# Designs tried in a protein design run: peptides against a protein of PDB entry 3ESW. Part 33

Target 1, 322 residues: chain A of PDB entry 3ESW
Amino acid sequence: NNIDFDSIAKMLLIKYKDFILSKFKKAAPVENIRFQNLVHTNQFAQGVLGQSQHLCTVYDNPSWHSIVLETLDLDLIYKNVDKEFAKDGHAEGENIYTDYLVKELLRYFKQDFFKWCNKPDCNHCGQNTSENMTPLGSQGPNGEESKFNCGTVEIYKCNRCGNITRFPRYNDPIKLLETRKGRCGEWCNLFTLILKSFGLDVRYVWNREDHVWCEYFSNFLNRWVHVDSCEQSFDQPYIYSINWNKKMSYCIAFGKDGVVDVSKRYILQNELPRDQIKEEDLKFLCQFITKRLRYSLNDDEIYQLACRDEQEQIELIRGKTQ

## One batch from the design tools (peptide; made by RFdiffusion4, then SolubleMPNN)

Design b1_p11_3_s1 (from b1_p11_3, 8 letters changed)
Fold by OpenDDE base, seed 2:
Order: structure tokens, then sequence, then C-alpha cells
Structure b1_p11_3_s1 (fold): chain B 322 residues (1-322), chain A 11 residues (1-11)
């Protein structure tokens, strides 16, 4: 009996697809109860949920994408991408072009566009006066600052002229296109929007130990790639644990299609206690939020994303970037 | 995992 391997393979694929799709069905009442209890009883879970409600959707704004593309020097960016692609990219196929684009965006953003602001310059004394600034503390936003989703304003006094300079911590990424300065939060916020504006699959990665970065899904590499705008870093997930010797407990990635614990990608040594939530509860939470984010997707989209999720989980377990 | 491995071998 010639085993029709093609027929068996097709049947297995159908059954596998059905099995995967069954996992993304509407949550059972018991799962909803578990979710509600978890977010009401666990502060970390509540925080993850709160972040997901913002970070998973805020960057999917076509009007913002247009504003970004109108603001960036696209001619310079594409000129540089084309130049680098012409050297090596043709041999690797067209999909690598997007990796070159992300690398150029990292360069452009750090070198040409955005500035690190440890302390602001004095509004009265002008440029390169941050050394003269003394922090006085933080306060709430004024009426103008409040228009741009400002949670806090850092207040500085100039030691030279005695004037007060305000450093609003804006969360509106469109305002950041104007101000073009900030710390890791502002950098990651705006850079996430920039990557999204080019039609890329992007996640915002939150680290509990006060850092944030991005992940980009490379079609060329067929995986999520570490991207840190502050560091002009592409595919260097080890920089925090190894180069910085940073101690970390949790890294959570937030994207339009899911919430994923990516701690295993970044926490390579000096792991802090993961005592904020039970591992099973965190896994459940991320899966539950991910299911909710996918409720409007069709079966083919759900299946493709589920395959991507499984590949990522395998990668995270093996610790080998393939 | 196993199914994806089998599928990669069958492609």
Amino acid sequence: as target 1 above (322 residues)
Amino acid sequence: DLVLRILKKLS
C-alpha cells in the first residue's frame, strides 16, 4: 500500500490548523473569572494589563504614521538604505532591505534626529547649558503641557541665570517629533511609532528594571529582532545582561497582536527574583490578553500568528538565535 | 513544535 504521504501531510495540516484555531476561541467563563481575579489581586498583572491597553493599540494610528513620514528626512534615509543594500543585499534577497531600513532608522534617529536629555538646556541661556541646571523636583503639567499626555514635569533651576526650565515628560509621540529630546521612555515611544509608520511589525518591550526598547519582526531573519534606539542597537539582546551587567527580572513585549514574556531573550545572567507573579499566572495573563487582541482576526491570520508564536517560543527555549 | 518540524521535513 503506497502510503500517500501528501494526503497524510494535508490531513495533518488541517487537523493541526483546527487544533490551533481551537486555542484562540473566545475565552471560557472560567478563564474570564481567572483573568478578573488575577488582575484584581495581583498588582503586576494589573500593570501588564494597563500597559497592554495602551501600548498594544496606540501606535496603530494612520494619521500619526503620516505625520511621522512627513517629518523624517525620507530622502536621506532611503538614500542610505539603498547604498547599503546595493553593497550586499541583492545576494540575500529583497526581504533583507527592511533590515537595512531599520538599521538606518536607528542611525538616523540617534545621530540626526533625536537627543538624549539627562537635564534640559536653560531656556534663557540657550544651547549646551544643561551642565548649569539643578533639579528642583517634579510637578504636575500645566494647561499647555497637559494637551500632550504629560504625566510629570521635571523642574530645573539654572545656576547661571537663576531662571526655571521645565522638562515635561510627554507621552504623546507626535509632540516628541517636535521636542526631539528625552530619555529611554521618550526614545522608545517615538521610535516605536517611527517603525510602525513604515508598516513594520513592532513590539514595545518593557523591562521592570527601568528600561524600554523595541522588537521588530524581520521577514528576512524570520524572527523578532531586538532594536534599541538609545543604543543604536540591532539584534543585540545581550547588551543589557552582558555588556551592562544589568540585573533584570521581567521583560514584557507589547504588540498589536499579542503580549509576550520575552525575558528569556534578554535576561542571560544576573536574573533577579521573579516574585511579582506566579509563572503560570503570567503565562495565562499574556495568553489571555493575546487572545483578546486577536478576536477580530480571521482564521488564516490567527493561524499564521500562532505559528509565529510557536517559533518564538522554541527560539526562547533553545537560547539560540537561528 | 513536533508538527512544525515534521512539516519542515516534508517541504
Scores: peptide ipSAE 0.009, ipTM 0.494, DockQ to the pose 0.109
Fold by OpenDDE base, seed 3:
Structure b1_p11_3_s1 (fold): chain B 322 residues (1-322), chain A 11 residues (1-11)
Amino acid sequence: as target 1 above (322 residues)
Amino acid sequence: DLVLRILKKLS
């Protein structure tokens, strides 16, 4: 009996696709009840849900993409990308061009476009006066600041002239194109929008221990790549655990197509207790939100994304990020 | 793993 191995392989592939697609059908009533109970009883779960409602969709705004592209020096950016690509990129194939683009955007953003603001300059004394500024605390936004999704305003007094300077912490990334200054929150917020404006697949990564960064899906590397605008860092997920010796408990990635626990990529040593939620409940929560984000996609899109997710999970289990 | 071999053939 000549076993037709080709026919068996085709049949197995069809059955496998159907099995994968079956996981992304509408949630059963029992799953909806479990989800509702989890977000109402667990504060960490409620926080993840709240972040997903904003971070998964806010950057997919075509009007914002146009404003970003009109604001950046595209001629300089593409000139630099073309120059670096011409040196070594041709041997690696066309897909590597996007990696060069992201690396140049990291350089351009940190060196030419945006500034770190530990303390603001005095509004009265002018430039390079931040050394004279004393923090007085934080306040709510005024009527003008509230127009730009401002959650808090840091207040500083100048030791030289005695005047008050306000540093509003804007969450509107379009306002950040004007102000061009901030800390890790403002940097990551605007840089996520910039990467999205070039049509890239990008996730926002939230760390519970007060840091945030991006991930970009490289078609050349065929995986999610660590990107930190503050550090001008590309594909260095180890910098927090190893270089900074940072202690961490949770890293959660938020994108248009899903929410993923990426802690295993970044927490390489000095792991803090993961006591905010049961591991099974966190896994369920991320899968449930991801399923909801994909409800409008067709079967082929769902299958392609599910294959990508499985590859990422295998990468995270094997510890083979390098 | 059989799943990985199948995924590599589909890519």
Scores: peptide ipSAE 0.007, ipTM 0.506, DockQ to the pose 0.115
Fold by OpenDDE base, seed 1:
Parts: sequence; structure tokens; C-alpha cells
Structure b1_p11_3_s1 (fold): chain B 322 residues (1-322), chain A 11 residues (1-11)
Amino acid sequence: as target 1 above (322 residues)
Amino acid sequence: DLVLRILKKLS
């Protein structure tokens, strides 16, 4: 009896697809109870849930995408992308063009568009006066600042003229298109929106040790790629652990299609204690939130994303990020 | 290795 191995392989693939789909279609009552108990008893879990409710969906705003595209110098951006693409003479197809686009967006954002703000310039004395600014502390937003999702305003006094300058920490990325200044939070917030506005698959990565960056899914590389707007960095996940010698405990990626613990990609040495949550509970939490984010997707979309997830998990286990 | 082979066939 010639065992039709091709038929068996097809049947196994169908059963495997059905098995994967079954994991996303049904939150068992037991899983709901576990989830509720976890987010009510564990502060870190509650924080991850809270961040997911904002970061996974906020950037999927077509009106914001239009405003971004109208604000950026698209002619300059595409001119530079075309120039760099032409130099490499790549027979490697259209997929690599998107990597060049992201690299140019990193350049454009850091060099031409946005500014790092340790201290603001004095509103009275004008440009290049930040050296004269002394921090007085932080306060709540005024009525105008509150319109732009501002939780905190840093207050500075000018040593030259004695006037007070306010530095609102805006969380509204559209306001950041106007102000064009900030620290890692403002940089990552607006840059995440910029990448999303080009129709890219993007995740916001939160590090517990006070840094944030992006990941972009490269169709050319067929993986998630580290992207840091502050550093103009593309595919350099090692910069924090190796170059900065930064100690880290958790890196969590937030995207429209899922929440993923990406700590293994970035924490290469000097790992801090992971004592905020049990590893099994964190894994469960991320999977549970991911399932919820995918409830509206069709079976083919769910299957494709699940395959991508498994590829990423294999990459993270094998340390093959580079 | 088996998981990778399955994933390569599934992609």
C-alpha cells in the first residue's frame, strides 16, 4: 500500500491550520477568569493591559495619516529614497524599497523635521537660549495644553530675563507635528504615527527602564526590524545592551495585531530581575490580548499572523536576529 | 527543525 505522503501532509496541514484557528476563536471561560484575576492582582499586568488599550489602536486613524502625509516633505523623502535605491542596483525586487523608505524617514525625521529637547528655549529670549533655562519642576496642564492630551508640563525659568517657559509633554502626536520637539516619548510617539501613515506594519516597543522605540515588519527581511528614531537606527537591536551597556528587564511590543514580549531581542546582557510577573502569566497575558485584537479578522488573516508569530518566536529563541 | 519545516510550508 503506497502511503500517499502528499495526501497525509495536506491533511496534517489542514489539521494544523484548524488547531491554530481554534486557539484564536474561543476564549475559554477559564481563560477569562485567569485574565481577570491576573489584571486585578498584578500591577505589571494591569500596566501592560492599559498600554495595549491605547498603543495597539491609537495610530490606526486615517485622519491622522492624512495630516501626517500633508505635513511631511514627501517630494524630498521620495527623491532621497529613489537616489539610494538606484545606487544599490538591486535586482532584489520591490520589497527592499520599503526598507530604504524607513531608513530615509529615520534620516528625515532626525535631521530635518524633529528636535531633541533637554531644555526648551526661552519664549522671550528666542532661539538657542536653552542654556539659560533652569528647571523649577512640573505641574498639570493649563486649559489650552489640556486640549492636546498633556499630563505633565515642565516649568523652566530663564536666568537672563527671569521669565517662565512651559514645556508641555504632549501625548497628542498631531500637536507634535506642530511643536516638532521632545524626548524619547515624543519622538517615538510621532515616528510610530509617521510609519503607520505610510501603511507599514509597526509596533511600539516599551522598555521598563525608561526608553521607547519602534519595530517595523520588513517584507524584504521577512522579520520585525528594530527602528529607533532618536538614534536614527535601523536593525540595531543590540545598541541598548551592548553599546549603551544598559540594564533592562522587560521590552514589550504593542501593535494593532498583537502584544509581544520582545525582551529576548534587546536584552543581550546585563539582564535585570524579571520579578514583576511570572513568566507563564506574562506569556498568557500577551497571548490573551493578542487574541482579542484579532477577533475581527478572518481565518486566513489569523492564520497568516499566527505563522508570523511562530517565526518570530523561533527567531527570538535561536538568537538569529543578526 | 520540524517546526521550521512546517512553518516554511505554511508560509
Scores: peptide ipSAE 0.007, ipTM 0.498, DockQ to the pose 0.127
Fold by OpenDDE base, seed 4:
Structure b1_p11_3_s1 (fold): chain B 322 residues (1-322), chain A 11 residues (1-11)
Amino acid sequence: as target 1 above (322 residues)
Amino acid sequence: DLVLRILKKLS
């Protein structure tokens, strides 16, 4: 009996696809109850949900993408990308070009476009006066600052002129195109939007221990790649655990197509207790949110994303990002 | 943010 292995393989693939798709169907009543109970009883779960409601969708704004592309020096960016791409002997149309683009965007953003702000300059004394600034604390936004999704304003007094300078912590990335300064939050927020504006697949990574960065899906590398705009870092997930010797407990990635616990990619040593939620509940939560984000996708899109998710999970288990 | 940057410079 010539076992038609091709027919069997096709049948198995169909059954496998159907099985995968079945997991992304509408949540069962029991799953909804579990989800509701989890987010109402666990503060960490509520936080992850709240972040997902913003971070998973906010950057998918075509109007913002247009504003970003109009604001950036695209001629400079592409000139540099083309130069480096040509130096390495790559042909046009290769998937690796996007990696060069992201690397140049990291360079451009850090070196030419955005500024790190430990303390603001004095509004009265002018540039390079941050050394004269004394923190007085934080307050709520005023009426103007509130227009730009500002949650907190840091207040500084100038030791030279005595005037007060406000440093609004804007969450509106379009306002950040104007201000061009901030800390890791502002950097990551605007840089995530920048990457999205180039049509890239990007996730926002939140670390519980007060840092944030991006992941970019490289079609060339066929995986999620660590991207930190603050550090001008590409594919260096180890920098926090090893180079900084940072202690961490949770790293959660937020993208349009899902929420993923990426802690294993970044927490290589000095792991803090993961005591905020049960591991099973966190896994359930991320899967549940991911499922909701995919409700409008077709079966082929769902299947492709599920395959990508499986590959990522294998990578995370193996610890072989390098 | 600042602490992380300081730690990085000291590493």
Scores: peptide ipSAE 0.022, ipTM 0.550, DockQ to the pose 0.012; fails the geometry check

Design b1_p11_3_s2 (from b1_p11_3, 7 letters changed)
Fold by OpenDDE base, seed 3:
Structure b1_p11_3_s2 (fold): chain B 322 residues (1-322), chain A 11 residues (1-11)
Amino acid sequence: as target 1 above (322 residues)
Amino acid sequence: DLVNKILEKLK
């Protein structure tokens, strides 16, 4: 009996696809009950759900993408991308061009476009007066600041003229295109929108220990790539644990197609206790939210994303990102 | 039947 191995292989591939697709069907009643109980009883789970409701979809706004592209110096950006791409001897049409684009956007954003604001300049004394500013604390937004999704306003007094300067912490990324200043939150918020405006697959990464950054899916590298706008950093996931010697417990990535625990990519040493949720419950939560985000996708899209997820999980287990 | 048995072992 000549075993037709080709026929068996084709049949196995069909059955494997069907098996993968079956995992993304509508949640069973027992899974819905488990999810509801988890988000109502665990504060960390509630926080992850709340962040997913905003961060997974807010940047998929075509009107915002148009405003971003009209605001950036696209001629300068593409001129620099083309120059660096040509220098390294790449031919047109290689998937690596997008990696050069992201690297130039990091340069442009940090060097030419946005500013780090530890303390604001005095509104009365003008530029380069931040050294004269004393923090008085934080308060709620006024009527004008509230129009731009402002959660808090930092208040400063000038030691020279005695006037008060307000530093609103805006969450509206379109307002940040005007103000062009902030800290890690404002940097990551606007930079995530910028990358999305170029049609890229981007995730927002939240670290529990008060930092935030991006991940970009490189078609050339065929993986998620670390991107930090504050540091002008591309593919350096080790900078927090190794270079900064930062202690961390959780890193969670939020994208349009899923929520993923990416802690293993960034927490290489000095791991803090992961005591906010059971590991099995966190895994369940991320999978459940991801499943909900994919409910409107077709079978081919679901299958492609599931294959990408499996590759990422293998990468995270093997520690072979370098 | 064989494919289903293989898939059950891969779970």
Scores: peptide ipSAE 0.007, ipTM 0.467, DockQ to the pose 0.252
Fold by OpenDDE base, seed 5:
Structure b1_p11_3_s2 (fold): chain B 322 residues (1-322), chain A 11 residues (1-11)
Amino acid sequence: as target 1 above (322 residues)
Amino acid sequence: DLVNKILEKLK
């Protein structure tokens, strides 16, 4: 009996597809109960849910994308991308161009567009006066600052003129296009929006140990790629654990199509205790939120995303980030 | 039976 391996393979693929699609059906009552109990009893789970409600959807705003594209020097950006693309002479075509675009956006953002703000310049003394600024603490936003999703304002006094300068920590990325300054939070927030404005698949990565960055899905590399706007870093997930010797416990990626624990990509050494939630409960939480984010997608979209998820899980297990 | 066993391992 000649085993028709091709027929068996086709049947396996059909059944596998049906199985994958079945996982993304509406949650069973028992799963909803487990989810509700988890987010009500575990503070870390509640935090992940709260972040997902904002970070997974906020950047999918067409009006914001238009404002971003109108604000950036697109002529300069594309000129530089075209120049670098032409040097490599790659016959391998259209997919690698996007990697060059992301690399140029990293350069442009850090070098030409946005500024790191450890301390603000004095509003009275002008540019390059941050050295004269003494922190007085933090306050709530005033009526004007509150218009731009500001939760905290850092207050500084100038040692030279005695005037007070306010540094509002804006969460409105459109306001950040105007202010063009901040720390890792403002950098990652606006840079995530910038990447999304070019139609890219982007995730916001939250690290529990007070850092944030992006991931971009490279069609050329066929994987999620580490992107840190603060560091002008592309595909260097090791920089935190190895170069900074940073101790970390959790890295969670938030995107329109899912929430993923990406800790294995970034925590290469000096792992802190993962004691905030049970590993099984974190896995369940991320899968449950991801399932909800995909409820409106068609069967083909669900299947394609599930294939990407499986490849990422294989990558994270095998340590094949290079 | 084999296909079902493979699918069970994929769960």
Scores: peptide ipSAE 0.006, ipTM 0.468, DockQ to the pose 0.296
Fold by OpenDDE base, seed 4:
Structure b1_p11_3_s2 (fold): chain B 322 residues (1-322), chain A 11 residues (1-11)
Amino acid sequence: as target 1 above (322 residues)
Amino acid sequence: DLVNKILEKLK
């Protein structure tokens, strides 16, 4: 009996596709109840949901993309990308070009465009006066600052002139194109938008232990790649656990197509207790939110994303990043 | 081998 292995493989593929698609159908009433109970009873789950409602969709704004592209020195960026791309002997149109673009965007953003702000300069004394600034605490935004999704304003007094300088922590990335300064939050926020403006698949990674970064889906590498704008880092997920010796408990990635626990990619040592939620409940939560984000997608899109998710899960289990 | 072949045909 010549087992037509090709026919069986095709049939298995069809059945597998159907099975995968069945998981992304509208949530059953029991799943909705579980979800509602989880987000109402678990603060961490509520936080993940709240972040997903913003981070998964906010960067998919065509108007913002246009503003970003109009603001960046695209001529400089592409000149540098083309130079490095040509130097390595790559042909135009290769998927690897996007990796060069992201690397140049990291360089450009850190070196030419954005500034790290431990303390602001004194508004009265001018540039390079941050050393004279004493923190007084934090306040709510004023009427002008509130227009730019500002949750907190850090207040500083100049030791030289005695004037008060406000450092609003803007969450509006368009305002950050103007201010061009911040800490990890502002850096990651604007850089996520920048990457999205180039049409890239990007996720915002939130770490519970007060850091944030990006992931970019490299079509060349066929995986999610660690990207940290603060560090000008590309594909170095180990920097936190190994180089910084940072202790971490949770890393959650937020993208337009899903929410994923990526802790295994970044927490290589010094793992803190994962006591904020049951592992099963976190897995359920991420899957449930992901399912909701995909409700409008067609079967082929859902299937392709599910295949990508499976590959990522295999990667995360194997611990075979680099 | 079969799983890998199936996975290769899924790409």
Scores: peptide ipSAE 0.007, ipTM 0.463, DockQ to the pose 0.113
Fold by OpenDDE base, seed 1:
Structure b1_p11_3_s2 (fold): chain B 322 residues (1-322), chain A 11 residues (1-11)
Amino acid sequence: as target 1 above (322 residues)
Amino acid sequence: DLVNKILEKLK
């Protein structure tokens, strides 16, 4: 009896697809109870849920994408991308063009568009006066600042003229297109929106130890790629653990299609205790939120994303990031 | 071999 191995393989693939799709069906009552209990009893879980409710969806705004594209110097950006692509792109394939685009956006954002702000310039004395600024503390936003999703305003006094300068920590990325200054939070917030405005698959990565960055899904590399706008960094996940010798416990990625613990990509040494949640509960939480984010997708989209997720998990386990 | 063929088709 010639076992038709091709027929068996096809049947196994169908059964496997059905099995994968079954994991993304509506949650069972027991899973809902577990989820509710977890987010009500564990503060870290509640924090991850709260972040997911904002970060997974806020950047999927077509009006914001239009404003971004109207604000950026697209002629300069594409001129530079075309120049770099013309050197190597034809030999490596068309998909590499998007990697060159992201690299140019990193350059453009850091060098031409946005600035780091440790201390603001004095509003009265003008440009390059930040050296004269003394921090007085932080306060709540005024009526005008509150219009731009501002939770905190840093207050500075000028040592030269004695005037007060306010540095609002805006969370509205459209306001950041105007102000064009901030720290890692403002940088990552606006840069995430910029990448999304080009139609890219992007995740916002939150590190518990006070840093944030992006990941971009490269079709050329066929994986998630580390992107840090502050560092003008592309595909250098090791910079925090190795170059900075930073101690870290959790890195969580937030995207429109899922929430993923990406700690294994970035925490290569000096791991801090992961004591905020049980590992099984964190895995469950991320899977549960991811499942909810995919409820509106069709079976083919769900299957494609699930295959991508499995490849990422294999990458994270094998340490084959480079 | 079958597992590898399945894995190759799942890629």
Scores: peptide ipSAE 0.010, ipTM 0.477, DockQ to the pose 0.127

Design b1_p11_3_s3 (from b1_p11_3, 6 letters changed)
Fold by OpenDDE base, seed 4:
Structure b1_p11_3_s3 (fold): chain B 322 residues (1-322), chain A 11 residues (1-11)
Amino acid sequence: as target 1 above (322 residues)
Amino acid sequence: DLVERILKKLE
């Protein structure tokens, strides 16, 4: 009996595909109940859900992409990308070009475009006056600031002139194209949009311990790549745990196609207690949200993403960051 | 170099 191994393999692949697709079908009533109970009873779960409702979809705005591309010095960016790409002897059309693009965008953003703002300059005294600024606290946004999704305004007094300077913490990334300053939140927010504007697969990574960064899916490396605009860092997930000796508990990635606990990629040492949610509940939550985000996708898209998810999970389990 | 060594140990 010539076992048609090819036929068996095809059948197994079909059954496997069907099995994978079955996991992404509409949630069962019991899963909905579990989800509802979890988000109503667990504050961390509520936070993850709330973030997912914004971060997973907000950057998928074609109008914003156009504004970004019109605002950036694309000629400079592509000139530098082409220069570095050619220097390394790569041919046009290679998937590695996008890695060069992201690296140049990191350079451009940090060196040419955006500014770190510990304290604002005094509105009256002008540039390079931040040293004279004393924090007075935070206030709610005024009517103008509220137009740009501002949740908090930091208030500073100038020690030289006595005037008050407002530092609105804008969440509207289009406003950040104008202001061109901020901290990790503003940096990551706008940089995520910038990467999305180039048609890249990008996730926003939230760390519970007050940092945020991006991940970019490199088609060349065939994996999610750490990207931190603040640090001009590409593929250096270890910088927080090792270089900064930062203690961390949770890193959650938010993208259009899913929510993923990426803590294992970044928390290499100095792990803080993961006591905000049960591990099983966090896994369930991320899977449930991911499933919901994929409801409109076709079977082929779902399957492709599921394969990517499995590869990532294997990577995360193996601790292979490089 | 040190980071690479640490990463290899975490593998």
Scores: peptide ipSAE 0.000, ipTM 0.361, DockQ to the pose 0.027
Fold by OpenDDE base, seed 3:
Structure b1_p11_3_s3 (fold): chain B 322 residues (1-322), chain A 11 residues (1-11)
Amino acid sequence: as target 1 above (322 residues)
Amino acid sequence: DLVERILKKLE
């Protein structure tokens, strides 16, 4: 009996695809009830849901992508990418080009485009006067600041001239293209949009312990890659736990196609208690939100993303095969 | 039957 292995393989692939697709069907009533109960009873779950409603979709704005691309020095960026790409002897069309692009965008953003702002410069005294600034606290936005999704304005007084300088914490990434300054929130917000504007698959990573960064899906590496614009960091997920000795409990990645607990990628030591939600409930929550984000996708897209998800989960369990 | 059993183990 010649076992037709090809026929068996095809059948198995079909059955596997059908199985995967079955997981992404409309949620059963029991799942909806579980989800509703979870988000109503668990504050952390509610927070994750709230973030997903914004972060998973806000960056998928073609008008914003156009504005970004018109604002950046694309000639400089691509010149540098091409230079480094050619230097390493890569052939045109290799998927690795996107890694070079992201690395250059990290360089460009930190070195040429955006500025870290611990304290603002004095509006009256000019550049390099932040050392003279005393924080007076925070206020709500004024009428002008409110136009740019500003939640908080930090107020500073200049010790030299006595004038007040306002530092609005804008959440509108288009406004950040103008202001070109901020802290980790502004950096990550705008940089996420920048990466999205190049057509890349990008996730916004929220850390409960007051840091944020990106992940981009490298087609060359065939995995999600850590990207921190503040640190000009590419594929260095260890920098927080090891280099900074940062204590962390949760890292949640938010993308257009899913919400994923990526804590295992970044929390390598100094783990804080994960007491905000049951692990099974967090897993359920992320899967449920992910399922909802994929409701409009076709079967092939769902299948491809599910395969990617599975590979990521394997990676997160096994750790980096160095 | 075997495929279904394998799939059930993957759940």
Scores: peptide ipSAE 0.006, ipTM 0.419, DockQ to the pose 0.277
Fold by OpenDDE base, seed 1:
Structure b1_p11_3_s3 (fold): chain B 322 residues (1-322), chain A 11 residues (1-11)
Amino acid sequence: as target 1 above (322 residues)
Amino acid sequence: DLVERILKKLE
């Protein structure tokens, strides 16, 4: 009895696909109750949900993508990408071009486009006067600042002229195309939009310990790649734990197709207590939100994303990011 | 061998 192993393998693959697809069907009543109870009783869960409602969808705006592409020096960017691709990338295949694009966008953004702002320049004294600025505290936005999704305005007094300078912490990334300055929040916000505007698969990574960065899905590397615009960093997930010796508890990635706990990619040492939520509840929460984000996708899209998710989970368990 | 074949097809 020659067991047709190929036929058995095909049947197993079909059953596996059906099993995977079954996980993305409408949530059972018990799962909905668990979700509702979790977000109402756990503050961390509520925070993750709130962030997902914004970060997973806000960057999928075609009008914003057009404005970004019209604002950037695309001729310079593509000239540099083409130069590096012709030198080193052509032998590695066409998929590596997007990695060179992201690397150039990191360079362009940090070196040519955006500015780090610890303290603003004095509005009266002009450029390069930030050294004369003393922080007075923070306040709410005025009528003009409130138009650009501003929750907080930092207030500074000039030691030279005595005038007050306002530094609005804008959350509108289109306003950031104009102001072209900020800290990690503004950098990551606008850079996430920039990457999305090139049609790339991008996630926003939130770290509980006051840092944020991106992940890009590289077709060349066939995995999620660490991207930090502040550091001009590509594929260096170790920089926080190792180089900075940063202590961390949670890193959560937010994308259009899912929410993922990526802590294992970045927390390599000096792990802080993960006491904000039960591990099983966090896993459930991320899966539940991811399921909701995929409700409109077809079976093939769901299956492909589920396969990608599984590969990422294997990577995170094996610690083979290097 | 069968498990390896299945795993390769899932990749």
Scores: peptide ipSAE 0.008, ipTM 0.457, DockQ to the pose 0.128
Fold by OpenDDE base, seed 5:
Structure b1_p11_3_s3 (fold): chain B 322 residues (1-322), chain A 11 residues (1-11)
Amino acid sequence: as target 1 above (322 residues)
Amino acid sequence: DLVERILKKLE
């Protein structure tokens, strides 16, 4: 009896697809109760939910994408990408081109576009005067600053001229296109929007230990790739744990299609206690939010994303980027 | 049944 392996394989794929789709159906009442209880009783869970409500959707703004593309030197960017692509000569040219684009965007953003701001320059004394600035503290935004989603303004006094300089911590990435300065928060915020503006699959990664970065889904590498605009880093998830010897507990990725605990990608050593939530509850929370984000997707989209999720989970378990 | 069993193990 010639076992028709092809027929069996097809049947298995159909059943597998149906099974995957069944997981993304509307949440059962018990899951809703569990979710509500978790976010009401666990502060970390509430924080993850709050972040997801913003970070998963805010960057999906076509008007913002247009403004970004109009602001960037696209001619320079694509010239550099084309130059590097031409050197590679890879047969899978269309997919690898996007990796070169992200690498150039990292270069362009750090070298040509955005500035690190430990302290602001004095508004009166001009450029390169940050060394003369003394922090006086922080306050709420004024009426003008409030227009740009500003929660906090750092106040500095110039030791030279005595004038006060305000450094508003803007959360509006469009305002950051104007100011072109900030710390890791502003860098990651605007850079996430920049990547999204090129139509890329991007996640915002929040680390509990006061750092943030991006992940980009590379079609060439067929995986999520670490991207840090502050470090001009591409596919170097080890930089925090190994190079910085940073101690970390949680890294959570926020994207339009899901929320994922990516801690295993970045926490390679010096792991801090994961005591903010039970591991099972965190897994449930991320899955629940992800499921909710996918409610409007069709069966094929759900299936494709679920396959990506499974591949990522395998990668994270094996500790090997394929 | 086999797929369901495999899938249950992957959970």
Scores: peptide ipSAE 0.006, ipTM 0.412, DockQ to the pose 0.295

